Peptides against a protein of PDB entry 6RGO. Designs and how they scored, part 322

Target 1, 392 residues: chain A of PDB entry 6RGO
Amino acid sequence: MALKLLGFNQDATCFSVISSNKGVTIYNCDPFGKCFELEKSTSNDEELDFLVEMLFSTSLIAVVDKTIGASKRKKLKIVNTKRKATICELTFPHEIMDVIMNRKIICVVLKSDQIFVYDISCMKLLRTIDVRGEKLKSTSKFRNSEAVGDIGVRVSLSTDNNSILCYSSYSKSDKENAPLNDIVVFDALKCIQINVLPAVHQSNIVCIACSPDGMLMATASEKGTIIRVFKTIDTENDEPILVNEFRRGSRPSRISEMKFNHDNTLLACVGESDTIHIFALPVTTTEADANEDDTLQQSSHSLSSSINGLQYISKGLANRFGKIIVSKIPTQSQQRHVAYIKIPENAKYRIGFPKDTTNTIHICGEDGNYLVYSIPRNEVGPCTLVKSNTFD

## One batch from the design tools (peptide; made by RFdiffusion4, then SolubleMPNN)

Design b2_p27_3_s3 (from b2_p27_3, 15 letters changed)
Fold by OpenDDE base, seed 3:
Structure b2_p27_3_s3 (fold): chain B 392 residues (1-392), chain A 27 residues (1-27)
Amino acid sequence: as target 1 above (392 residues)
Amino acid sequence: ESKKKEEEFKKLLEEAKKKLEELEKKL
């Protein structure tokens, strides 16, 4: 049977899959088992395609049936899984490309490079973001740049109530084919733009992850060789917005998904390669003035020392060429993974971090494997398999 | 009609969220 992975929910308590014979199935991770099934509407041997976004472990899901006909691809259903009832149906002017949610917000991404931001409590439209319209206001020529191939607007939303939305935007370069290599940081609740990170990669951004608290974001380009981690908000301190640069590999390979763990200490990535990579983030110790004596010499090797090479290009040149946030960091300062998981070649995997165990990662494959790994703390090496289950 | 649909929406939405509140109270 062909399986297609839809991914984990926000806290990795559930994952969703498409089975060619059954339709959409949602599995609970612990105890492992089927918790919901959405049967296919047709007996046709058509390849099933769905978007499913689950609100944590609730009975609320957003569903888009992309299998049959251009009309269904424009419809978002909000479903109560406990009642098997459609709460509401929204119809969009264009095909839905992505749906992301938290406790407060639903974001709907269209093939038109529009992002519709909704208040989940009433399904009221808060904002329409037109990523193409922002480009067209900068460029005098209305080129209908049909989005050439699989390159569209990418989004990630913080899982907390702050509802920080990160999305890819078109560079303001006068080139007709400006890449999707800018990042916009947006407060989805207040409907305000917080920040713009210009030219974070040389090519289109194909993967974005926001941290659970919305304080960090990770980006990868089409090359997938380098992952960059940024602060979402400019701190009052002269701290660099670029906090990490990780090397996944030397060979180009598409990254399909990245996730932070719940305490922002780890970043995982998965894609077309045979390896899930896990990177350590430096713990930003906020110097809380904890006075007292407790001599627990935890040898936190502060990896902080090596990012001395970011020469502050002086304030004066910033006005003409958008802040070159990415100085060419020497290849020597690129951190490697601290942990890894080997996966079967050509098997698509998805990743999730459970909330309760910051050193555990959940993975699931189109091969029908659900796997739980322990991440090593004290050494660079392979993750240890702790639990395995199969699904069909 | 519109008000009745809005009340039905709110009811179905709150019932869909109730499982989260029940889990967050057990943690």
Scores: peptide ipSAE 0.140, ipTM 0.718, DockQ to the pose 0.503
Fold by OpenDDE base, seed 1:
Structure b2_p27_3_s3 (fold): chain B 392 residues (1-392), chain A 27 residues (1-27)
Amino acid sequence: as target 1 above (392 residues)
Amino acid sequence: ESKKKEEEFKKLLEEAKKKLEELEKKL
């Protein structure tokens, strides 16, 4: 059967799939099994296309039927899965491209490069962000919406109550064809712009991940060779703080999804490559536990081991307009632990981090595999398969 | 009418969220 993956929920307790025969199915991860099924609205052999966003392991889902006609692609249904009932329906002026949510906020991304921000408690519109309109104050030409291919606004939302929204925006270049290579950090509750990260890549941003606490973001361009991790809120001399730069590979490959684990110690990425990559993040000690006491004078034995620091001075960040001050990445970044999972090249995979086990990753494939891997902590290498299940 | 629809929405949303509150109390 042709499966299409929709992804994991925020805590990786469930994942959603489209089955060509059944419609939308939601699986529970533990115990593994079907927890909800949305039947097809039509008997037609049309290729099913849906957006489904689940609120954690609750009975709340947001659903967009993209299968039939331009009118349905503009409708968001909020559904109670226990009652099999539509709570509300919203209609948008343009096709819905993405839907993300947390306990407080629903964000709806339109093909018009608009982001609609809703209070989930009452479905009240808090803000409409017009990612094009901010540029149109300088250049009146609507890009003809038809010929801009698979490059649209990307979004990610923190899973916490702070509701930090990261989205891609157009650079302020006078060029008609400015790339979507800026990031805006937005407080979705207060409806305030917190930060702007200019030109974080040379090409369009195609993937964004926000950390669960909203303190970090990861970005990847259409080239997908470099992943950058930034602080979302903090700045150094009004410039963005680059915390990490990871190389996924030497070959260009599109990254489809990135996720942080719940303690911001790991970043996973998946896409068109045969490999899920898991990168270790430096533990940002929050300065709070600088209790004064431990005067332990451990003698500074000057082991001047001349480890040739691969100064990845990416000379390329010196582009003309934004000095991304790469703050001195602390020299301790030498041993970035990297783990990996090999996956079939022809199967799309999705990733999720469970809350209870920070060294465990959930993955699911369009091949019908649901897999749980243990992530090695101390050694660069493959992840260990812990559990395997199949779905149809 | 509008207020009754809003109260009905809130009730249906609270029922949909109940499982989250039950899980957050077990952690």
Scores: peptide ipSAE 0.117, ipTM 0.719, DockQ to the pose 0.548
Fold by OpenDDE base, seed 5:
Order: C-alpha cells, then sequence, then structure tokens
Structure b2_p27_3_s3 (fold): chain B 392 residues (1-392), chain A 27 residues (1-27)
C-alpha cells in the first residue's frame, strides 16, 4: 500500500499516516498500535492528501482534506477522535498549506502567505498575519501566484504555553524575486512581534524548528547543507544571536523536518538524504549551580569553534538594503553531527523526540517502519536501535 | 444553534485538555 507520512505529535507519543486504501490513521507509539482511523469518504482512486495536526495524545485533531479536486482544501475541521465528531469547521479564502497547534493556539497557514492565529479555547481569531502584504509595502510588484510552487511561508510553534511562533518572511530586497529568508519571531498569545532575523540564509527557508520552550530556533534553506540555530528573543547589539552552525553535508539535499529534544540539548534533521543527523547543542549552564566542584575534565574535544557572532555585511548601498547574515565559521570548522541514523534511500521519514527520554528518538517511514533509537552521548557514532514496529 | 455548538466545543476541548493533564501527571 502507498503510505504518506503526516508526522509525530508534539511529544512523539503518536504519529499520523495516510494509507491510500484506508484514509488517515493515527498510531500510538507506546504501547504501539492503531488508535484512530478516518475512513476514506470517496471510492475514487484519487491520491489522498491530508493535513492532520494532533493536540498531543488528546482526542482533539485538526484535519484538512487536501485531495486534488476536493472543495475541502480551504476547510479546517476540528475533530474529536473518541466521538468521531466534527466539533468545528472553518472555511478560509485560500488553500490551507499548514496547520500547527499547542495547548493555547492554532495557526493556519494559507497559500496566500497569510497566517491565521486562533485561540484554541474558543476558536476566536486573534490575528491575521499577512506576510505578502508586508512585502507589497516594500515591493510594488505582485509575484504571479502560479510560480509559488513548493516555496511558501514556513512556520514553527513552541509546544509550551508561551506560544512562540517563528515564520519565514520576505527579505526587504528591491528584487522582484526577494527570497523567503527572513524570520519573524511572534508572541502568538499577545499578538506581538518580538524579533526579526534578517537574511538568515542566502536562499528561501524551507524548514524551521522552534524549541519546545520557544527560546531557540533552527533554520535550513533549499540547499540544506547548513543548519543555523538562533536565539529567538535575545539580541546582541540589536543583531540576532547565532548559537550554532551545523553542517549536514557537502551535497545539496532538502531538509523536510527538524526537531529539538525537550531539554534543548539535541537537534535532529531528516529529509531526502539516506541519513538522519543529530547535532549536540551547547548546554546553557544556568550560572546558579556552578558551585559543585566536580572536576570531571570531560575532555570532550568538541571542537567548539568559538562561533564568533554573526557579521552583517551591508552590501555597499545605503539604509534600504537588508543586512545579510554571514557566518564567521570557515566551512571546514563547521560542527558535524554527533549521532546519525541510516535510513533507506528515497524513503520519507519523520522524527520526534519523546518528553521523558532525552537520549531517545522516534522515527517513522513511508516504508511502514516505526523505529525507536538510543542516541550515543559520549562519542560520535550511529544510534542504536532499541525497538521496531511495522504499520500498514 | 451557534451558541450550542460553541458550548459543545468548549466542553469537548476541556475533556481533551483534562485528559492531557492526567497523562502529564502520570509521567
Amino acid sequence: as target 1 above (392 residues)
Amino acid sequence: ESKKKEEEFKKLLEEAKKKLEELEKKL
């Protein structure tokens, strides 16, 4: 059967998949098993496409039927899985591209480059963010809507109650082809812009991950060779703080998903390559408990190439040109993965970090494999397979 | 009708949130 992965929920306790013959299925990770199914409403041999966003392991899901020819691509359904009932239905002016949620908010991304922010408690609209409207104030020319293929606004939301929303925005470039290479950090509860990270990559951002607490953000461009990690809120001299710069590989390869673990010590990435990469983040020692004299000289020869901060190169012309983030880290001195998982070539995989086990990663594939790996902490190497299950 | 659907939504959402809190307390 052809499977299409939708992904893990916020805490990696469940994942969702589309089966061409059945429709949407949700699996529980532990104990492993099918916990919900949305039956296919149509007998047609149409390729099924759905968005499904879960509210953790609750009975609440957001569903969009994206199947080609479906008038439903503009409809968000809030469903109770236990009752198999639609609680709420919202209709949007444009096709829904993405849906993300936490305990407080739902964000709906449209093909129009609009983000609708809802209070989940009452489904009240809090804000409409118009990413294109902000661009049009800077650039008078509408991009023809047809050429916006696979490059839309990307979003990530903190899984905590602070509800930090990170989204890609158009650079303040007078070029008709301004890339989606800026990031806006937004308090989705207060509806306030907190920060703007200009030109974090040279090309469009295709993947964003917010940390669970919203304090960190990882970004990847269409090239997928370099991952950058920034502080979301904090700035140094009104400039974005680059915490890490990781090299995934030398060859261009799309990154489809990135995730932080729950303690912000690891960042995983997956995409079109045969390898899931796991990177170590610097432990932010809160200065408070530094009194324990534990002289463990962990000679972790982590080549902590001191990431001397982001240099903004102004390209020569005055006040209107967006600052470009230039890495001070030489290409050879960029941090590599600390751990990896080999996956089948051309298999789409999704990743999730469980809350309770910061050294464990959950992965699932369109090959029908659900796998649990242990992450090595003391050495650079492969992850160890701990558990495997199959699904159809 | 709209108010009754909103009240039913709020009830179903609170049932879902309560289940989440009960799961998070067992971890």
Scores: peptide ipSAE 0.129, ipTM 0.739, DockQ to the pose 0.783
Fold by OpenDDE base, seed 4:
Structure b2_p27_3_s3 (fold): chain B 392 residues (1-392), chain A 27 residues (1-27)
Amino acid sequence: as target 1 above (392 residues)
Amino acid sequence: ESKKKEEEFKKLLEEAKKKLEELEKKL
């Protein structure tokens, strides 16, 4: 049976799948098993397409039926899974492309490059962000909506209550086809733009991850060869702070998902490649007072590569020819993965980090595998499989 | 009618969130 993965919830306690015969199924990770099912409403052998966003391990889900008809693709249902009841239904002017939430906020991304921000406590609209309207104000040039293929606005939301929203925006380039290579950082609660990171890649951003606390974000372009990690809020001399640059590979490969772990020590990425890559982030050692003497020489070869060099991404000077020069970050600063997982070739996988175990990763595949891996601490190498389950 | 629908929404939402509040009290 064809499975389609919807992904993990915010704390990786549950994941959602589409089964062609059953509809939407939500699985609990521990104990492993079905916790909710949304039956197929149509008797037709039509390919099912849904968006499902779950609020942690609660009975609250947001559901979009994308299977058939332009009208259904514009409807968001908020459902209580325990009651099997629709709490509310919202209708949008355009097709829903993505839905993301935390305890405070729900964001709805439309094919029109609009982001609708709601207070989840009352479903009140707080803000409509018009990413195209922002571009038009900056460039005075319309993009024909049809020429932007699979490249829409990407979003990520912090899982905490600060509700930091990162989204891709159009560069200020006078080109009709200006890439989605800027990032806007937005306080979704206060409805204030906090920061703008211009030209973080040379091509469109296709993947964004916000850290759980909203202090970091990771970005990947269509090339998927380099992942950049930035501070979201902090700036140095009014310039964006690049914390890390990771090299996934030398060959182009699309990244579909990235996630930080709960303590911001790890970043995982998955996509079209046969490999999930896990990168170590430098722990900002807060200089906790070096008081007490206790000599326990545990030679933790922490690969604390002292990233001494705050690499200024110098403002991409738009050369006279409208080339955004991303300053050549020295290739010497590009770190490789510290850990990896091999997955079946052409299998789509999703990733999640559980809250309680910072060195554990959950993965699930369209092959029907739910896998739990332990991430090595002291060595560069493969992750160890700890648990395996199958789903249909 | 609108107030009754809003109260029903709030009730169904709080019932849906209750498991989160029970977890946050155990941590």
Scores: peptide ipSAE 0.124, ipTM 0.723, DockQ to the pose 0.500

Design b2_p27_3_s4 (from b2_p27_3, 13 letters changed)
Fold by OpenDDE base, seed 2:
Structure b2_p27_3_s4 (fold): chain B 392 residues (1-392), chain A 27 residues (1-27)
Amino acid sequence: as target 1 above (392 residues)
Amino acid sequence: DEEKKLEEFKKELEKAREEIEEREKKL
């Protein structure tokens, strides 16, 4: 059967899929099994397309029917899965491209490059962000780019209550084709822009991940060779803080999804390549709890030496072309993966990090595999398969 | 009608929050 992956929920306790014969199915990860099914309402041989965003493992889901020819592409439904009932319906002026949520906020991304921010508690509109309207203030000529190709506004939301929203924006360029290579960091609760990261890549940003706490953000461009990790809120001398630069590979390959684990120690990425890459983030020891005396001296000497190479040589070649604030981390300081998973070639996979285990990753494929892997901590190598299930 | 739907939505959301909190207490 043709499967289409919708992805994991915020805590990787559930994942959703589209089955051509059944419609939308939600699986529970542990114990593994079907927990919800939305039957196909249409007898037509039309390729089913949906957005489904879950509120964790609850009975609440946001659903958009994106099936071709459907006038429903502009409708967001909030559904109680236990009652099989629509409890809220919103209609938008344009096609819905993405929906993201946490316990506080729903964000709806439209094909018009607009982001609608809602308070989930009352479905009140808090803000409309017009990413295209911000571009127009700099560039008077709307090209009718009827070629709204596969490049649109990308968003990521923190899964915590801080509700930090990261989105791609158009660079301030006099060029008619300004790339989507800026990032805006937005407090979705207060409706305030808190940071702007200009020109974080040379090409359009196609993937963004926010950390669960909203303190970190990962970005990848259309090239997908380099992943950059930034602080979201903190700045140094009003400049963006680049925390890490990771090399996924030398060959261009699109990254479809990135996720942080719950303690911000790992970043995973998946896409068109045969490999899921897992990168280690430096644990910023917040100095606070260093008070308890316990003398365990033992020899953790050896692995620390390779990480210290991030000497920020801030040499001031402020040459005249637009401030690429991202200091070129010397290619020598680009970190590689610490772990990997091999996946079938051309198989689309999605990733999730469970909250209960910092060293476990959940993955699911359009091949009908749900897999749980253990991530090695003490060595660079392959992840170990712990659990395997199939779905159809 | 809209007020009744909003009140039903609030009740379903509160129940969903309780389901999250009960799960978080078991972890």
Scores: peptide ipSAE 0.313, ipTM 0.863, DockQ to the pose 0.773
Fold by OpenDDE base, seed 1:
Structure b2_p27_3_s4 (fold): chain B 392 residues (1-392), chain A 27 residues (1-27)
Amino acid sequence: as target 1 above (392 residues)
Amino acid sequence: DEEKKLEEFKKELEKAREEIEEREKKL
């Protein structure tokens, strides 16, 4: 049977899938089992397409039926899974491309490159962000460019109450074909833009992940070879802070999803490749505990190890495009993966980090596998399979 | 009708928040 993965919820306690025969099914991760099913509304052999965003492991889901008819693709339904009832319905001017939520906010991304931000508590519209309109304010040319292909606005929302929204925006280049390579950081509660990261990649951004606390953001371009991690709020001399640059691989491959674990120590990525990559992040010690006066007499052995680190100043051509933030990290400092999971070729997988165990990752595949892996912390290597379940 | 649906929605959201908080207290 053809399965389509919708992904894990915010805490990786549940995942959702589209089954060609059953419609939308939600599984609980522990104990493993089916917890909800949304029956197919039509008897037709049409390919089912849905957006489903779950509010953690609650009875509330946001659903968009994308299967048939331009009218359905514009409707967001909030469904109570226990009652099997639609409790709220919103209609949008354009097709819904994505829906993300936390305990405070729902964000709805439209094919028009608009982001509608709602207070979930009353379904009040807080803001409409017009990513095209912001481009038009910065660029004199009204592009009636329909998004050419799969390139649209990408979004990620922090799972905490701070509700930090990261979204891709068009660069301020006078070029008609400005890429979606800027990031805007937005406080979704206050409705304020808090940061702008210009030209974080050379090509369009196709994947964004916000950390659970909203303090970090990971980005990947269409090439999917380099992942960049930035601070979301903090700046250095009005410039964005690049925390890490990771190399996923040498071959171009689309990254479909990235996630941070709950303590911001790991970043996982999945996509079209046969490998889930897990990267270690530096532990940001908050300087707060530096007041323990541990007068350990570090004996002054001046190991002047002259690390004459070869200044391979790769004179990479400063092409005429805006200052790519890439200038401060030496190209040689690209960290590799710390851990990996091999997955079947051509199987789409989704990833989630549970909140209870910072060294565990949940994955599910369109092959019908739900897998739990342990992540090695002290060594570089494969993850260890801990649990395996199947679904249909 | 819409106000009653909104009030029902708020009540379901409140229960959903309680369900989240109860799970977070068990971790």
Scores: peptide ipSAE 0.332, ipTM 0.869, DockQ to the pose 0.776
Fold by OpenDDE base, seed 3:
Structure b2_p27_3_s4 (fold): chain B 392 residues (1-392), chain A 27 residues (1-27)
Amino acid sequence: as target 1 above (392 residues)
Amino acid sequence: DEEKKLEEFKKELEKAREEIEEREKKL
């Protein structure tokens, strides 16, 4: 049967899939099993396509029917899975491209490059973000979305209550074909732009991950060769916003998903390649509690690559939308993965980090495999398979 | 109708929050 993977929930306790015969199915990870099924409403042999965003392991899901010919691609439904009932329905002016949520916020990304930010508690619209901005409304012919491939606004939301939203934005180039290579950091609760990171890649950003606490973000371009990790907020100490630069590979390959673990020590990436890569992040030891003598020789190989001084040209042009930090991305020493998982070629995989274990990763494949891997701590090498299940 | 759906939504969301908090207390 053809499976399409939708992904893990925020805490990797559940994952969702589309089965051509069954419709949307949600699986629980532990104990492993089917917990919800949304039956196919249409007898047509049409290729099913859905967006499903889970609210953790609750009975609430956001669903968009994206099936071709469906007039429903503009409708967001909030469904109670226990009652099998639609409890809220929103209609948008354009096709829904993505939906992300946490306990506080729902963000809806439209094909129009708009982000609608809602307070989940009352489904009140807090903000409409127009990523193209007002100037492009007059001259931008709708990018014939047929000819420019699957390049749109990418978003990631922190899974905590801080609700930090990171999204890709168009560079200030006078060219009609400006790349989506800027990042905006946005407080979704306060509706305030925190930061703007210009030109974080040379090409369009196709993948973004926000850390669970919203303190870090990772970005990858269409090339998928380099992953960059940034602080979302400027620290008072003039520390560089770019904290890591990782090399996934030398060959171009699309990254489809990235995830941080819950303690911000690991970043995983998956995509079109036969390999899931896991990178170690330097633990920012806040120097505060250096007093207790416990000589746990955690051989943190502090690859203290001497980040030679980025001259912060802090030209404080506070523009109307916030501080534009023109960081020259230094040629940092590109770090390799610390761990990897081999996956079948042509199988799409999704990744998730559970909350209970910092060194475990959950993965699921369109091949019908749900796999749990242990991540090695002290050695660069393959992850160890701990548990496997199959789904149909 | 919309107000009733919104009230049903709020009630289901509160119940979902309680279910999250009860799970987090057991971890």
Scores: peptide ipSAE 0.330, ipTM 0.872, DockQ to the pose 0.774
Fold by OpenDDE base, seed 5:
Structure b2_p27_3_s4 (fold): chain B 392 residues (1-392), chain A 27 residues (1-27)
Amino acid sequence: as target 1 above (392 residues)
Amino acid sequence: DEEKKLEEFKKELEKAREEIEEREKKL
């Protein structure tokens, strides 16, 4: 049977899958087991496609049936899994491409490049963000519906109550085919744009991850060779702060998912490659309690390669085309992974960080494996397998 | 009918928030 992975929830306590014969199944991670199953409504051997977003480990899920017909693809259902009942239904003007939520808000991404932001407490629409709207005053050419391949608006939402929404936007270039290579940072509760990070990659952004607290954002382009980590809110001289630049690999490979751990010390990435990469982030030591003198000279080989800050050379050429040249970090100063997991080639995997253990990662594959790994702290190397389970 | 569904939704959401908070107090 073909499995399709939907992903982990916000705290990696559950994951969801589509089974071709059963429909949507949700698994609990600990204790491992099925906690919910949404039965297939149709006996047809049609390839099942769903969006499922979980509200942590609660009985509430958002579901979109993408399998059959334009009407269902435009409907968001909020389902109580314990009652097996739809408690809310919303209909959109266009196909739903993504759904993300936290304790405060739900965001719905449409094929029209619109983001609908709702207050989850009352399902009231707070804002409609039109990512095309600033550009569409000129060219009413809808990208032909067929060439809407995998290039659409990408979103990520902080899992905390700050509700920081990061989304990809079109660059202000007069080119008909401007890439989705800008990032907008948005306070989803206040409905205010906080920041704009222009041209963070040379090509379309295909993956975004927001940190749980919303203070950091990771981005990857179609090339997937370089991951950039930015501060979301802070700016230096009105320029975006690049915290890290990581090299995943030398060969192009699509990144499908990235996740921060709960303390912002690790960033993991997964995609089409045989390797999950885990990168270390610099710990911002708050300067406060460095009083006590304990001189234990443990030679921590500080992998503090001083990232010479990417000066965005804003060449102050007063010409209307502000080409923000993202200065490339020299290839020698690009950080590598600190840890890795080998996965089967051609197996799609998803990743999650549990909240309780900062050095543990949960992974699940379309091969039917749920795996828990320990991340090494003191050495660069493979993660250690701690727990293994299978699912059908 | 829609108002009653919205009130039911609000009650289910509040219960879901309580379930999250109870789990966070045990970690």
Scores: peptide ipSAE 0.315, ipTM 0.868, DockQ to the pose 0.781

